# Designs tried in a protein design run: peptides against a protein of PDB entry 3HTU. Part 18

Target 1, 75 residues: chain A of PDB entry 3HTU
Amino acid sequence: RRPEEWGKLIYQWVSRSGQNNSVFTLYELTNGEDTEDEEFHGLDEATLLRALQALQQEHKAEIITVSDGRGVKFF

## One batch from the design tools (peptide; aimed at target 1 V23 D68)

Design b2_p19_4_s1 (made by RFdiffusion4, then SolubleMPNN; from b2_p19_4, 9 letters changed)
Fold by OpenDDE base, seed 5:
Structure b2_p19_4_s1 (fold): chain B 75 residues (1-75), chain A 19 residues (1-19)
Amino acid sequence: as target 1 above (75 residues)
Amino acid sequence: SEEDKKKVEEKLKEIKEKE
């Protein structure tokens, strides 16, 4: 799958689960309990980041960078 | 926003503490 395709799957999960406007760490999305049954669970961080960047270009997400790591907010 | 940034920082801290 391309990063854009992963982004679509992630965003679909966020929307269907009512997680819009919520903040996640990258770890939560791929290693968290809430996404254990999702196809993107276990996705490598590099690919995840590219997927989120694709969503960000569409104004569907915002990657948040802090001193100790990164997170993301979905819209 | 700054609020979202703070939330991310808090989550990262919690995850680190669990590891």
Scores: peptide ipSAE 0.553, ipTM 0.853, DockQ to the pose 0.894
OpenDDE base, seeds 1, 2, 3, 4: peptide ipSAE 0.544, 0.546, 0.550, 0.547; ipTM 0.849, 0.851, 0.853, 0.851

Design b2_p19_4_s2 (made by RFdiffusion4, then SolubleMPNN; from b2_p19_4, 10 letters changed)
Fold by OpenDDE base, seed 5:
Structure b2_p19_4_s2 (fold): chain B 75 residues (1-75), chain A 19 residues (1-19)
Amino acid sequence: as target 1 above (75 residues)
Amino acid sequence: SEEDKELVKKRLEEIKKKL
């Protein structure tokens, strides 16, 4: 899958899951319990980042960079 | 926003402690 395709899958999950908080750490998306049954669970961080960057270009996400890592806010 | 950054920071720290 291309990063854009991964981004689509991730965004679909976010949209359908009815999350009470749209902010995630990258770790939570690929290693968290909430995504254990999703195809993108276990996805390498580098590919995840590219997927999120694709969503960011579509204004569907904002990557948040802090000193200890990265997160993302979905819109 | 700065608020979102702080939230991410806190969650990262919590995850770090659990690993």
Scores: peptide ipSAE 0.603, ipTM 0.890, DockQ to the pose 0.810
OpenDDE base, seeds 1, 2, 3, 4: peptide ipSAE 0.595, 0.597, 0.601, 0.600; ipTM 0.888, 0.890, 0.891, 0.891; seed 4 fails the geometry check

Design b2_p19_4_s3 (made by RFdiffusion4, then SolubleMPNN; from b2_p19_4, 9 letters changed)
Fold by OpenDDE base, seed 5:
Structure b2_p19_4_s3 (fold): chain B 75 residues (1-75), chain A 19 residues (1-19)
Amino acid sequence: as target 1 above (75 residues)
Amino acid sequence: SEEDKKLVAEKLEEIRKKE
């Protein structure tokens, strides 16, 4: 899958689960309990980041950078 | 926002403590 395809899957999950406007760490999106049954569970962080960047271009997400890591807010 | 950044930081800290 291409990054934008992963982004679509991730955003669909966010929307279906009613977690719009929620903040996540990159880790909990791909390694958390809440996404264990999702296709993107276990996705490498590099690919995840590219997927989120694609969503960011569509104004569907904002990548948040802090001193010791990254997160994302979905819209 | 700064509040969102704080939340991310807190989440990261919690994850690291559990691992």
Scores: peptide ipSAE 0.553, ipTM 0.855, DockQ to the pose 0.917
OpenDDE base, seeds 1, 2, 3, 4: peptide ipSAE 0.546, 0.547, 0.551, 0.546; ipTM 0.852, 0.853, 0.854, 0.852

Design b2_p19_4_s4 (made by RFdiffusion4, then SolubleMPNN; from b2_p19_4, 9 letters changed)
Fold by OpenDDE base, seed 5:
Order: C-alpha cells, then structure tokens, then sequence
Structure b2_p19_4_s4 (fold): chain B 75 residues (1-75), chain A 19 residues (1-19)
C-alpha cells in the first residue's frame, strides 16, 4: 500500500471507531490495544508518518512534535 | 496547540511507564 492508502485506512478508523479523543501518539495508533484488529496495526513508524503527512496535506490531521516524540490530531 | 502538545507528552510518558 502507498502512504496515502494507509492514511485513508487510518482516518476511516478514527472516524468510525466512536472514540472521543482526537489526539494520538504514533505508537498507540500502530501498537495500541485499540487498533489490534486493524490492518495498519504493526505498521512501521516511517510509513505511518508518511501516511499522516498525506492526511495533513488534506487538512485531516496535524502532526504534533514534542521533545520526546510525536503525535497526531485528527480533524 | 500547546494543550495538544501537553496531551501528547502525557500519553508518551504513560506509554513509557507501561513498557
């Protein structure tokens, strides 16, 4: 899959999961319990980042960088 | 926002503590 395809899958999960929080760490998206049954579970961080960057270009996400890691806010 | 950054930071800390 291409990064934008992964981005689509991730965003679909966010939109349909019914979760109230829109902010995630990169880790919990691919390694968290909440996504264990999703196709993107276990996705390498580099590919995940590219996927999120694609969503960011579409104004569907914002990558958040802090001193010790990264997260993402979905819109 | 700074609030979002703080939330991310807290989440990262929690993950590291659990691992």
Amino acid sequence: as target 1 above (75 residues)
Amino acid sequence: SEEDKELVAKKLEEIRKKE
Scores: peptide ipSAE 0.575, ipTM 0.862, DockQ to the pose 0.846
OpenDDE base, seeds 1, 2, 3, 4: peptide ipSAE 0.568, 0.567, 0.570, 0.567; ipTM 0.859, 0.859, 0.860, 0.859

Design b2_p19_5 (made by RFdiffusion4)
Pose (drawn by RFdiffusion4):
Structure b2_p19_5 (pose): chain A 75 residues (1-75), chain P 19 residues (1-19)
Amino acid sequence: as target 1 above (75 residues)
Amino acid sequence: TLAEKQAALKRRAEAKAAE
């Protein structure tokens, strides 16, 4: 599955729960306790990062760099 | 612990997003 297909799915989960301005770590998206039964749970950080970059090009997400890791804000 | 590390990362990401 390509980066942007994950991106669409990631974006849909965020939009439907009312988290349209929420901030997430990349880890909690693929490994957190809220996303356990989500389809993207277990996705590697490299593919996730690319899916997020595709969303950023669509102005749907902003990647945040915080020293020892990565996060993201969705719009 | 991993949970403490992830909580600290989340606080820093929220603080950066507020700028």

Design b2_p19_5_s1 (made by RFdiffusion4, then SolubleMPNN; from b2_p19_5, 10 letters changed)
Fold by OpenDDE base, seed 4:
Structure b2_p19_5_s1 (fold): chain B 75 residues (1-75), chain A 19 residues (1-19)
Amino acid sequence: as target 1 above (75 residues)
Amino acid sequence: SLKEKLEELLKKAKEKAAE
């Protein structure tokens, strides 16, 4: 899958699960309990980041980078 | 703020990982 395709899957989960306007660390998106049954569970962080960047271009997410890590807010 | 919320989550994640 391309990053854009992963982004689509991720955002579909966000929408269906009512996680819009929620903030996640990148780790919990792919390794957390809430996404254990999702196709993107276990996705490497590099690919995840590219997927989220694609969503960001569509104004569906905002990636936040701090000194101690990275996260994302979905809209 | 969004940044503040993220930092809080990251802190919690770090603490959880230390368990």
Scores: peptide ipSAE 0.101, ipTM 0.623, DockQ to the pose 0.128
OpenDDE base, seeds 1, 2, 3, 5: peptide ipSAE 0.094, 0.093, 0.080, 0.097; ipTM 0.598, 0.596, 0.596, 0.611

Design b2_p19_5_s2 (made by RFdiffusion4, then SolubleMPNN; from b2_p19_5, 13 letters changed)
Fold by OpenDDE base, seed 5:
Structure b2_p19_5_s2 (fold): chain B 75 residues (1-75), chain A 19 residues (1-19)
Amino acid sequence: as target 1 above (75 residues)
Amino acid sequence: SEKEKLEKLKKEIEEEAKK
């Protein structure tokens, strides 16, 4: 899958799931318990980042960078 | 621990997201 395709799958999950918080660490998305049944679980961080960057271009997400790492906010 | 570090990271991200 291309990064854009992964992005679509991720965003679909975000939209369909009843998340109380739309902010995630990159680790939570690919290694968290909440996404264990999703196709993108286990996805390498590099590919994940590219997927999120694709969503960011569509204004569906914002990648947040802090001193200890990165996360993402979905819209 | 790594878990604690991730929790700290999450909080930092959440705070940044509010800006």
Scores: peptide ipSAE 0.611, ipTM 0.900, DockQ to the pose 0.877
OpenDDE base, seeds 1, 2, 3, 4: peptide ipSAE 0.602, 0.604, 0.604, 0.607; ipTM 0.897, 0.898, 0.898, 0.899

Design b2_p19_5_s3 (made by RFdiffusion4, then SolubleMPNN; from b2_p19_5, 12 letters changed)
Fold by OpenDDE base, seed 3:
Structure b2_p19_5_s3 (fold): chain B 75 residues (1-75), chain A 19 residues (1-19)
Amino acid sequence: as target 1 above (75 residues)
Amino acid sequence: SEKERLERLLEEAKKKAAE
């Protein structure tokens, strides 16, 4: 799958599960309990970041980078 | 700023995950 396709799957989960306006660490998205049944569970962080960047271009997410890691807010 | 607010939210999420 292309990063844009992963982004679509991720945002579909966000919308269906009512996670809009929530904040996640990148680790939580791909390794957390809440996404265990999703196709993007276990996705490598590099590909995940590209997927989220695609969503960010569509104003559906904002990637947050701090000194001790990265996360994302979905809209 | 909005970014600062989001960073605080992320830090709180990290704390929660580490517990």
Scores: peptide ipSAE 0.136, ipTM 0.668, DockQ to the pose 0.101
OpenDDE base, seeds 1, 2, 4, 5: peptide ipSAE 0.123, 0.127, 0.127, 0.120; ipTM 0.642, 0.655, 0.651, 0.637

Design b2_p19_5_s4 (made by RFdiffusion4, then SolubleMPNN; from b2_p19_5, 10 letters changed)
Fold by OpenDDE base, seed 4:
Structure b2_p19_5_s4 (fold): chain B 75 residues (1-75), chain A 19 residues (1-19)
Amino acid sequence: as target 1 above (75 residues)
Amino acid sequence: SEKEKLEKLKKLAEEKAKE
């Protein structure tokens, strides 16, 4: 899958689960309990980041970077 | 911890939302 395709799957999950406006760490998005049954669970962080960047271009997400790590806010 | 990281990220997101 391309990063854009992963982004679509991720945002579909966000929308279906009613978690728009929620904030996640990148880790819990691919390793957390809430996404265990999702196809993107276990996705490598590099690919995840590219997927989120694609969503960011569409104004569907904002990647948050702090000294402790990275996260994302979905809209 | 991941919990601590999440709280920091959420706080940052809230601050941005107020701007």
Scores: peptide ipSAE 0.110, ipTM 0.665, DockQ to the pose 0.347
OpenDDE base, seeds 1, 2, 3, 5: peptide ipSAE 0.071, 0.104, 0.101, 0.080; ipTM 0.629, 0.663, 0.656, 0.654

Design b2_p19_6 (made by RFdiffusion4)
Pose (drawn by RFdiffusion4):
Structure b2_p19_6 (pose): chain A 75 residues (1-75), chain P 19 residues (1-19)
Amino acid sequence: as target 1 above (75 residues)
Amino acid sequence: SARAERERDLKARAEAAAE
């Protein structure tokens, strides 16, 4: 599955829950306790980063760099 | 427990950077 297909799925989960301006760590998206039964749970951070970059190009997400890791804000 | 503390710290700093 390509980066942008994961991006669409990630974006849909965020939008439907009312987290349209929420900030997430990349880890909690693929490994957190809220996304355990989500389809993208277990996705590697490299593919997730690319899916997020595709969303950023669509102005649907902003990737945040915080020293020892990565996060993201959705719009 | 150490992983959970690390993730709380990263989340707090990411939320502060998003302001």

Design b2_p19_6_s1 (made by RFdiffusion4, then SolubleMPNN; from b2_p19_6, 13 letters changed)
Fold by OpenDDE base, seed 2:
Structure b2_p19_6_s1 (fold): chain B 75 residues (1-75), chain A 19 residues (1-19)
Amino acid sequence: as target 1 above (75 residues)
Amino acid sequence: SEEKERLEKLLKEAKEKAK
């Protein structure tokens, strides 16, 4: 799958599960309990970041980068 | 997690600053 295709799957989960306007660390998205049954669970962080960047271009997400780590807010 | 809490705090502060 291409990064934008992963982004589509991730955002579909966000919408279906009512996680709009929620904040996640990158680790929680791919390794957390809430996404255990999703296709993108276990996705490598590099590909995840590219997927989220695609969503960010569509104004569906905002990536937050701080010295202690990275996260994302979905809209 | 502690990291998530820090990120949420930063987002809240950013929204307040944008007003």
Scores: peptide ipSAE 0.098, ipTM 0.633, DockQ to the pose 0.155
OpenDDE base, seeds 1, 3, 4, 5: peptide ipSAE 0.096, 0.097, 0.097, 0.098; ipTM 0.630, 0.633, 0.631, 0.632

Design b2_p19_6_s2 (made by RFdiffusion4, then SolubleMPNN; from b2_p19_6, 15 letters changed)
Fold by OpenDDE base, seed 2:
Order: C-alpha cells, then structure tokens, then sequence
Structure b2_p19_6_s2 (fold): chain B 75 residues (1-75), chain A 19 residues (1-19)
C-alpha cells in the first residue's frame, strides 16, 4: 500500500471509532491497544509518518512535534 | 515501565500542544 492509502485506512478508523480525544502518539497508533484489530497495527513508523503527512495535506490531521517524540491530532 | 512512562509524558505534552 502507498502512504496515502494507509492514511485513508487510518482516518476511516478514526471516523468510525468516534474518539473522544483524537490526539495520539505515533507509537500509540500502531502499537496501542485501541488499534490491535486494525490493518495498520504494526505499521513501520516511517510509512506511518508519510501516511499522516498525506492526511495533513488534506487538513484531516496535524502532526505534533515535541522534544521527545511526535504525535498527531485528527480532525 | 520506562517506555510506558515516556509514552505517557509524550502524550501529555502532545495533547497540551494540540489545545
């Protein structure tokens, strides 16, 4: 799958799950309990980042950078 | 445990920045 295809799957999950708080760390998205049953669980961080960047271009996500790592906010 | 603590701190910082 291309990064933008992964982004589509990720955003579909975000939309369907109805998250009360749509902020995640990158690790949480691919290794967390909430996504254990999703196709993108276990996705490598490099591909995940590119997927999120694609969503960011569509104004569906915002990548958050802090000193110790990165997260993402979904809209 | 150390990884969990680091993740929690990162999540806290990320969520605060997102406000």
Amino acid sequence: as target 1 above (75 residues)
Amino acid sequence: EEEKKRLEELLKKAKEKAK
Scores: peptide ipSAE 0.118, ipTM 0.670, DockQ to the pose 0.864
OpenDDE base, seeds 1, 3, 4, 5: peptide ipSAE 0.114, 0.114, 0.117, 0.110; ipTM 0.671, 0.671, 0.653, 0.669

Design b2_p19_6_s3 (made by RFdiffusion4, then SolubleMPNN; from b2_p19_6, 15 letters changed)
Fold by OpenDDE base, seed 5:
Structure b2_p19_6_s3 (fold): chain B 75 residues (1-75), chain A 19 residues (1-19)
Amino acid sequence: as target 1 above (75 residues)
Amino acid sequence: MEEEERLKKLLEEIKEKAK
């Protein structure tokens, strides 16, 4: 899958689960309990980041960087 | 776990920055 395709799957989950306007660490998205049954669970962080960047270009997400890591806010 | 605590702190920082 391409990064933008992963982004689509991620955002579909966000929408279905009612997680819009929620914030996650990158770790939570791919390693968290809430996404255990999702196709993107276990996705490598590099690909995840590219997927989220694709969503960010569509104004569906905002990647947030802090000193100790990164997260994302979905819209 | 240390990982859980780290994740918690990171999440808090992200949430505040997201405001």
Scores: peptide ipSAE 0.312, ipTM 0.805, DockQ to the pose 0.942
OpenDDE base, seeds 1, 2, 3, 4: peptide ipSAE 0.296, 0.302, 0.279, 0.297; ipTM 0.794, 0.797, 0.787, 0.798

Design b2_p19_6_s4 (made by RFdiffusion4, then SolubleMPNN; from b2_p19_6, 12 letters changed)
Fold by OpenDDE base, seed 5:
Structure b2_p19_6_s4 (fold): chain B 75 residues (1-75), chain A 19 residues (1-19)
Amino acid sequence: as target 1 above (75 residues)
Amino acid sequence: SEEKKKLEELKKKAEEAAK
């Protein structure tokens, strides 16, 4: 799958679970308990970041970078 | 665990930055 396709799957999960406007760490999205049954669980961070960047271009997410890690807010 | 604590701290920082 392309990053854009992964982004679509991730956003669909966020929307269906009613978690829009919520903040997640990148780790939570691919390694957390809440996404264990999702296709993107276990996705490498590099690909995840590209997927989120695709969503960011569509104004559906905002990647938050801090000194000790990264997070993302979905809209 | 230490890992859980770090994730919680990061999430808190991200939430504050997103406001």
Scores: peptide ipSAE 0.290, ipTM 0.793, DockQ to the pose 0.872
OpenDDE base, seeds 1, 2, 3, 4: peptide ipSAE 0.272, 0.259, 0.239, 0.230; ipTM 0.780, 0.775, 0.760, 0.756

Design b2_p19_7 (made by RFdiffusion4)
Pose (drawn by RFdiffusion4):
Structure b2_p19_7 (pose): chain A 75 residues (1-75), chain P 19 residues (1-19)
Amino acid sequence: as target 1 above (75 residues)
Amino acid sequence: TEEEFQESLKERAEEAAAE
């Protein structure tokens, strides 16, 4: 599955829950306790980073760099 | 712990997003 197909799914999960301006760690998206039964749970950080970069090009997400890791804000 | 690390990282990501 390509980066942008994960990106569409990630974006849909964020939009439907009313988290349209929420900030997330990349870890909690693929390994957190809220996304356990989500389809993208277990996705590696490299592919997730690329899916997020595809969303950022579509102005649907902003990747945040915080020293020892990565996060993301969705729009 | 790993949980405390993730909570700290989340708080720092929220602070960076607020700026």

Design b2_p19_7_s1 (made by RFdiffusion4, then SolubleMPNN; from b2_p19_7, 12 letters changed)
Fold by OpenDDE base, seed 5:
Structure b2_p19_7_s1 (fold): chain B 75 residues (1-75), chain A 19 residues (1-19)
Amino acid sequence: as target 1 above (75 residues)
Amino acid sequence: SEKEKLEELLKKIKEKAAK
């Protein structure tokens, strides 16, 4: 899958699970309990970041960077 | 612990997201 395809799957989960306007760490999205049954669970962080960047271009997400790591806010 | 570190990171991210 291309990054934008992963982004689509991730956002579909966000929308269907009612996680819009929520904030996640990148780790939570791919390693958290809430996404264990999702296809993107276990996705490498590099690919995840590219997927989220694709969503960011569509104004569906905002990647947040802090000293200790990165997260994302979904809209 | 890993859990504590994750919670700390979440706190920082959420604080920044709120601004």
Scores: peptide ipSAE 0.243, ipTM 0.766, DockQ to the pose 0.886
OpenDDE base, seeds 1, 2, 3, 4: peptide ipSAE 0.230, 0.239, 0.205, 0.225; ipTM 0.763, 0.766, 0.744, 0.758

Design b2_p19_7_s2 (made by RFdiffusion4, then SolubleMPNN; from b2_p19_7, 11 letters changed)
Fold by OpenDDE base, seed 2:
Structure b2_p19_7_s2 (fold): chain B 75 residues (1-75), chain A 19 residues (1-19)
Amino acid sequence: as target 1 above (75 residues)
Amino acid sequence: SEKEKLEKLLEEIKKKAAE
């Protein structure tokens, strides 16, 4: 899959899952319990980042960087 | 622990996301 295709899958999950909080660490998205049944579970961080960057271009997500790591906010 | 580190990171991210 292309990064934008992964992004689509991720965003579909976000949109349909009814999450209480739309902010995640990158680790939570691919290694967390909430996404264990999703196709993108286990996705390498590099590919995940590219997928999120694609969503960011569409104004569907914002990648957040702090000194200790990275996360993402979905819209 | 790794869990505590993750929680700390998440807290920082959420704080920044709220700005």
Scores: peptide ipSAE 0.265, ipTM 0.781, DockQ to the pose 0.873
OpenDDE base, seeds 1, 3, 4, 5: peptide ipSAE 0.224, 0.222, 0.254, 0.236; ipTM 0.758, 0.756, 0.776, 0.765

Design b2_p19_7_s3 (made by RFdiffusion4, then SolubleMPNN; from b2_p19_7, 10 letters changed)
Fold by OpenDDE base, seed 5:
Structure b2_p19_7_s3 (fold): chain B 75 residues (1-75), chain A 19 residues (1-19)
Amino acid sequence: as target 1 above (75 residues)
Amino acid sequence: SEEEKLKKLKKEIEEKAKE
């Protein structure tokens, strides 16, 4: 899958799931318990980042960078 | 621990997301 395709799958999950918080660390998205049944679980961080960057271009997400790592906010 | 570090990271991200 291309990064854009992964982005679509991720965003679909975000939209369909009843999340109380739309902010995630990159680790939570691919290694967290909440996404264990999703196709993108276990996705390498590099590919995940590219997927999120694609969503960011569509204003569906914002990648947040702090000193200890990165996360994402979905819209 | 790594768990604690991730928790701290999450908090930092959440705070920055509010800006």
Scores: peptide ipSAE 0.621, ipTM 0.899, DockQ to the pose 0.872
OpenDDE base, seeds 1, 2, 3, 4: peptide ipSAE 0.612, 0.615, 0.611, 0.615; ipTM 0.896, 0.897, 0.896, 0.897

Design b2_p19_7_s4 (made by RFdiffusion4, then SolubleMPNN; from b2_p19_7, 11 letters changed)
Fold by OpenDDE base, seed 2:
Structure b2_p19_7_s4 (fold): chain B 75 residues (1-75), chain A 19 residues (1-19)
Amino acid sequence: as target 1 above (75 residues)
Amino acid sequence: SEEEKLKELQKKIEEKAKE
């Protein structure tokens, strides 16, 4: 799959799931318990970042960078 | 622990997300 295709799958999960918080660390998205049944679970961080960057271009996500790591906010 | 480190990172990200 291409990064934008992964982004589509990730955003579909975010949109359809009843998440109380739309902010995630990159680790939580691919290794967390909440996404264990999703196709993107276990996705390498490099590909994940490219997928999120594609969503960011569509104004569907914002990548957040802090001193100790990165996360993402979905819209 | 790794769990504590993850929670700390999550907290920092949530704080940044409010801006």
Scores: peptide ipSAE 0.287, ipTM 0.774, DockQ to the pose 0.846
OpenDDE base, seeds 1, 3, 4, 5: peptide ipSAE 0.114, 0.189, 0.118, 0.142; ipTM 0.675, 0.721, 0.673, 0.689

Design b2_p19_8 (made by RFdiffusion4)
Pose (drawn by RFdiffusion4):
Structure b2_p19_8 (pose): chain A 75 residues (1-75), chain P 19 residues (1-19)
Amino acid sequence: as target 1 above (75 residues)
Amino acid sequence: DLEEKQAMLKAKAEEKAAE
């Protein structure tokens, strides 16, 4: 599955729950306790980063760099 | 330890997003 197909799914999960301006760590998206039964749970951080970059190009997400890791804000 | 690291990273990401 390509980066942008994960990106669409990631974006749909964020939009439907009312988290349209929520900030997330990349870890908590693929490994957190809220996303356990989500389809993207277990996705590697490299593919997730690319899916997020595709969303950023669509102005749907902003990747945040915080020293020892990565996060993301959705719009 | 991992939970503490993730909490700290989340707080930092929320602080950076507020800039």

Design b2_p19_8_s1 (made by RFdiffusion4, then SolubleMPNN; from b2_p19_8, 10 letters changed)
Fold by OpenDDE base, seed 3:
Structure b2_p19_8_s1 (fold): chain B 75 residues (1-75), chain A 19 residues (1-19)
Amino acid sequence: as target 1 above (75 residues)
Amino acid sequence: SEKEKLKELLEKAKKKAAE
């Protein structure tokens, strides 16, 4: 899958599960309990980041970088 | 700023994840 395709799957989950306006660490998205049944569970962080960057271009997400890690807010 | 607010939210989320 291309990053854009992963982004689509991730945002579909966000919308279906009512996680709009929620904040996640990148680890939570791919390793957390809430996404265990999703196709993107276990996705490597590099590919995840590219997927989220695609969503960010569409104003559907904002990647947050702090000194001790990264996360994302979905809109 | 909005970015700082988002960072604060992320920090809270990180604390939750670490528990």
Scores: peptide ipSAE 0.121, ipTM 0.669, DockQ to the pose 0.100
OpenDDE base, seeds 1, 2, 4, 5: peptide ipSAE 0.110, 0.116, 0.113, 0.117; ipTM 0.647, 0.652, 0.651, 0.662

Design b2_p19_8_s2 (made by RFdiffusion4, then SolubleMPNN; from b2_p19_8, 9 letters changed)
Fold by OpenDDE base, seed 4:
Structure b2_p19_8_s2 (fold): chain B 75 residues (1-75), chain A 19 residues (1-19)
Amino acid sequence: as target 1 above (75 residues)
Amino acid sequence: SEKEKLEKLKKLAEEKAKE
């Protein structure tokens, strides 16, 4: 899958689960309990980041970077 | 911890939302 395709799957999950406006760490998005049954669970962080960047271009997400790590806010 | 990281990220997101 391309990063854009992963982004679509991720945002579909966000929308279906009613978690728009929620904030996640990148880790819990691919390793957390809430996404265990999702196809993107276990996705490598590099690919995840590219997927989120694609969503960011569409104004569907904002990647948050702090000294402790990275996260994302979905809209 | 991941919990601590999440709280920091959420706080940052809230601050941005107020701007």
Scores: peptide ipSAE 0.110, ipTM 0.665, DockQ to the pose 0.350
OpenDDE base, seeds 1, 2, 3, 5: peptide ipSAE 0.071, 0.104, 0.101, 0.080; ipTM 0.629, 0.663, 0.656, 0.654

Design b2_p19_8_s3 (made by RFdiffusion4, then SolubleMPNN; from b2_p19_8, 10 letters changed)
Fold by OpenDDE base, seed 4:
Structure b2_p19_8_s3 (fold): chain B 75 residues (1-75), chain A 19 residues (1-19)
Amino acid sequence: as target 1 above (75 residues)
Amino acid sequence: MEKEKLEKLKKEAEEKAKK
């Protein structure tokens, strides 16, 4: 899958689960309990970042850099 | 990842997102 395709899957999950406007760490998205049944669970962080960047270009997400990692807010 | 570390990162991200 291309990054934008992963982004679509991630955003669909966010929307279906009513998580819009929520903030996640990148770790939660790929390693968290809430996404264990999602296809993107276990996705490498590099690919995840590219997927989120694609969503960011569409103004559907905002990547947040923190002291020891990254987070993301979905819109 | 350690639970404590994860919670710290999430909290920091949430605070930064408010700005």
Scores: peptide ipSAE 0.538, ipTM 0.877, DockQ to the pose 0.843
OpenDDE base, seeds 1, 2, 3, 5: peptide ipSAE 0.530, 0.529, 0.533, 0.532; ipTM 0.874, 0.874, 0.876, 0.876

Design b2_p19_8_s4 (made by RFdiffusion4, then SolubleMPNN; from b2_p19_8, 12 letters changed)
Fold by OpenDDE base, seed 2:
Parts: C-alpha cells; sequence; structure tokens
Structure b2_p19_8_s4 (fold): chain B 75 residues (1-75), chain A 19 residues (1-19)
C-alpha cells in the first residue's frame, strides 16, 4: 500500500469509531489497544508519518509536533 | 520518560480540542 492508501484506511477508522477526542500519539495509532483489529496496526512509524502527511494535505488531519515527538489531530 | 511526556502534552491538546 502507498502512504495515501494507508491514510485512507486510518481516516476511515477514525470516522467510523465515533471517538470524542481524535488526538493520538503516533504510537497509540499503530500500537494502541483501540486499533488492534485494524490493518494499520503495527505499521512502521515512517510510513505512518507519510500517511498522515497525505491526510494533512487533504485537511483531514494535523500533525502536532512537540519537543519530545509528534502526534496527530483528526478532523 | 519521553514517551510519557509526549502523551501528557497531547492529552492537554485533547482537552483543548474538546472545549
Amino acid sequence: as target 1 above (75 residues)
Amino acid sequence: SEKERLRRLLELAKKKAAE
């Protein structure tokens, strides 16, 4: 899968999950309990970042950068 | 840890986003 294809799968999960707060660390997205049954569980961080960057270009996500790392907010 | 600190910072962001 291409990064943008992964982004599509990730955003579909976010959209269907009905979560109250759509903010995640990158680790939570691929290693968290909430995504254990998703195809993108276990995805490497480099590919994940590219997927999220693709979503960001579509205004569906915003990558949050802090001194200790990155997270993401979904829209 | 660095991971825990990032989690705390993003939790703060979650709270702000939920307002």
Scores: peptide ipSAE 0.177, ipTM 0.703, DockQ to the pose 0.396
OpenDDE base, seeds 1, 3, 4, 5: peptide ipSAE 0.171, 0.164, 0.160, 0.172; ipTM 0.689, 0.695, 0.691, 0.692; seed 5 fails the geometry check

## One batch from the design tools (peptide; aimed at target 1 E62 G71 K73)

Design b2_p20_1 (made by RFdiffusion4)
Pose (drawn by RFdiffusion4):
Structure b2_p20_1 (pose): chain A 75 residues (1-75), chain P 20 residues (1-20)
Amino acid sequence: as target 1 above (75 residues)
Amino acid sequence: TTEENEELKAKAEEKAREKE
């Protein structure tokens, strides 16, 4: 599955829950306790980063760099 | 691992507020 297909699925989960301006760690998206039964749970951070970069090009997400890791804000 | 994720998320939320 390509980066942008994950990106569409990630974006849909964020939009439907009312988290349209929420900030997430990349870890919590693929390994957190809220996303356990989500389809993208267990996705590696490299592919997730790419899916997020595709969303950023569509102005649907902003990747945040915080020293020892990565996060993301969705729009 | 949970404490590290909570600390990282607090830092990401703080940086997002500063940028706003």

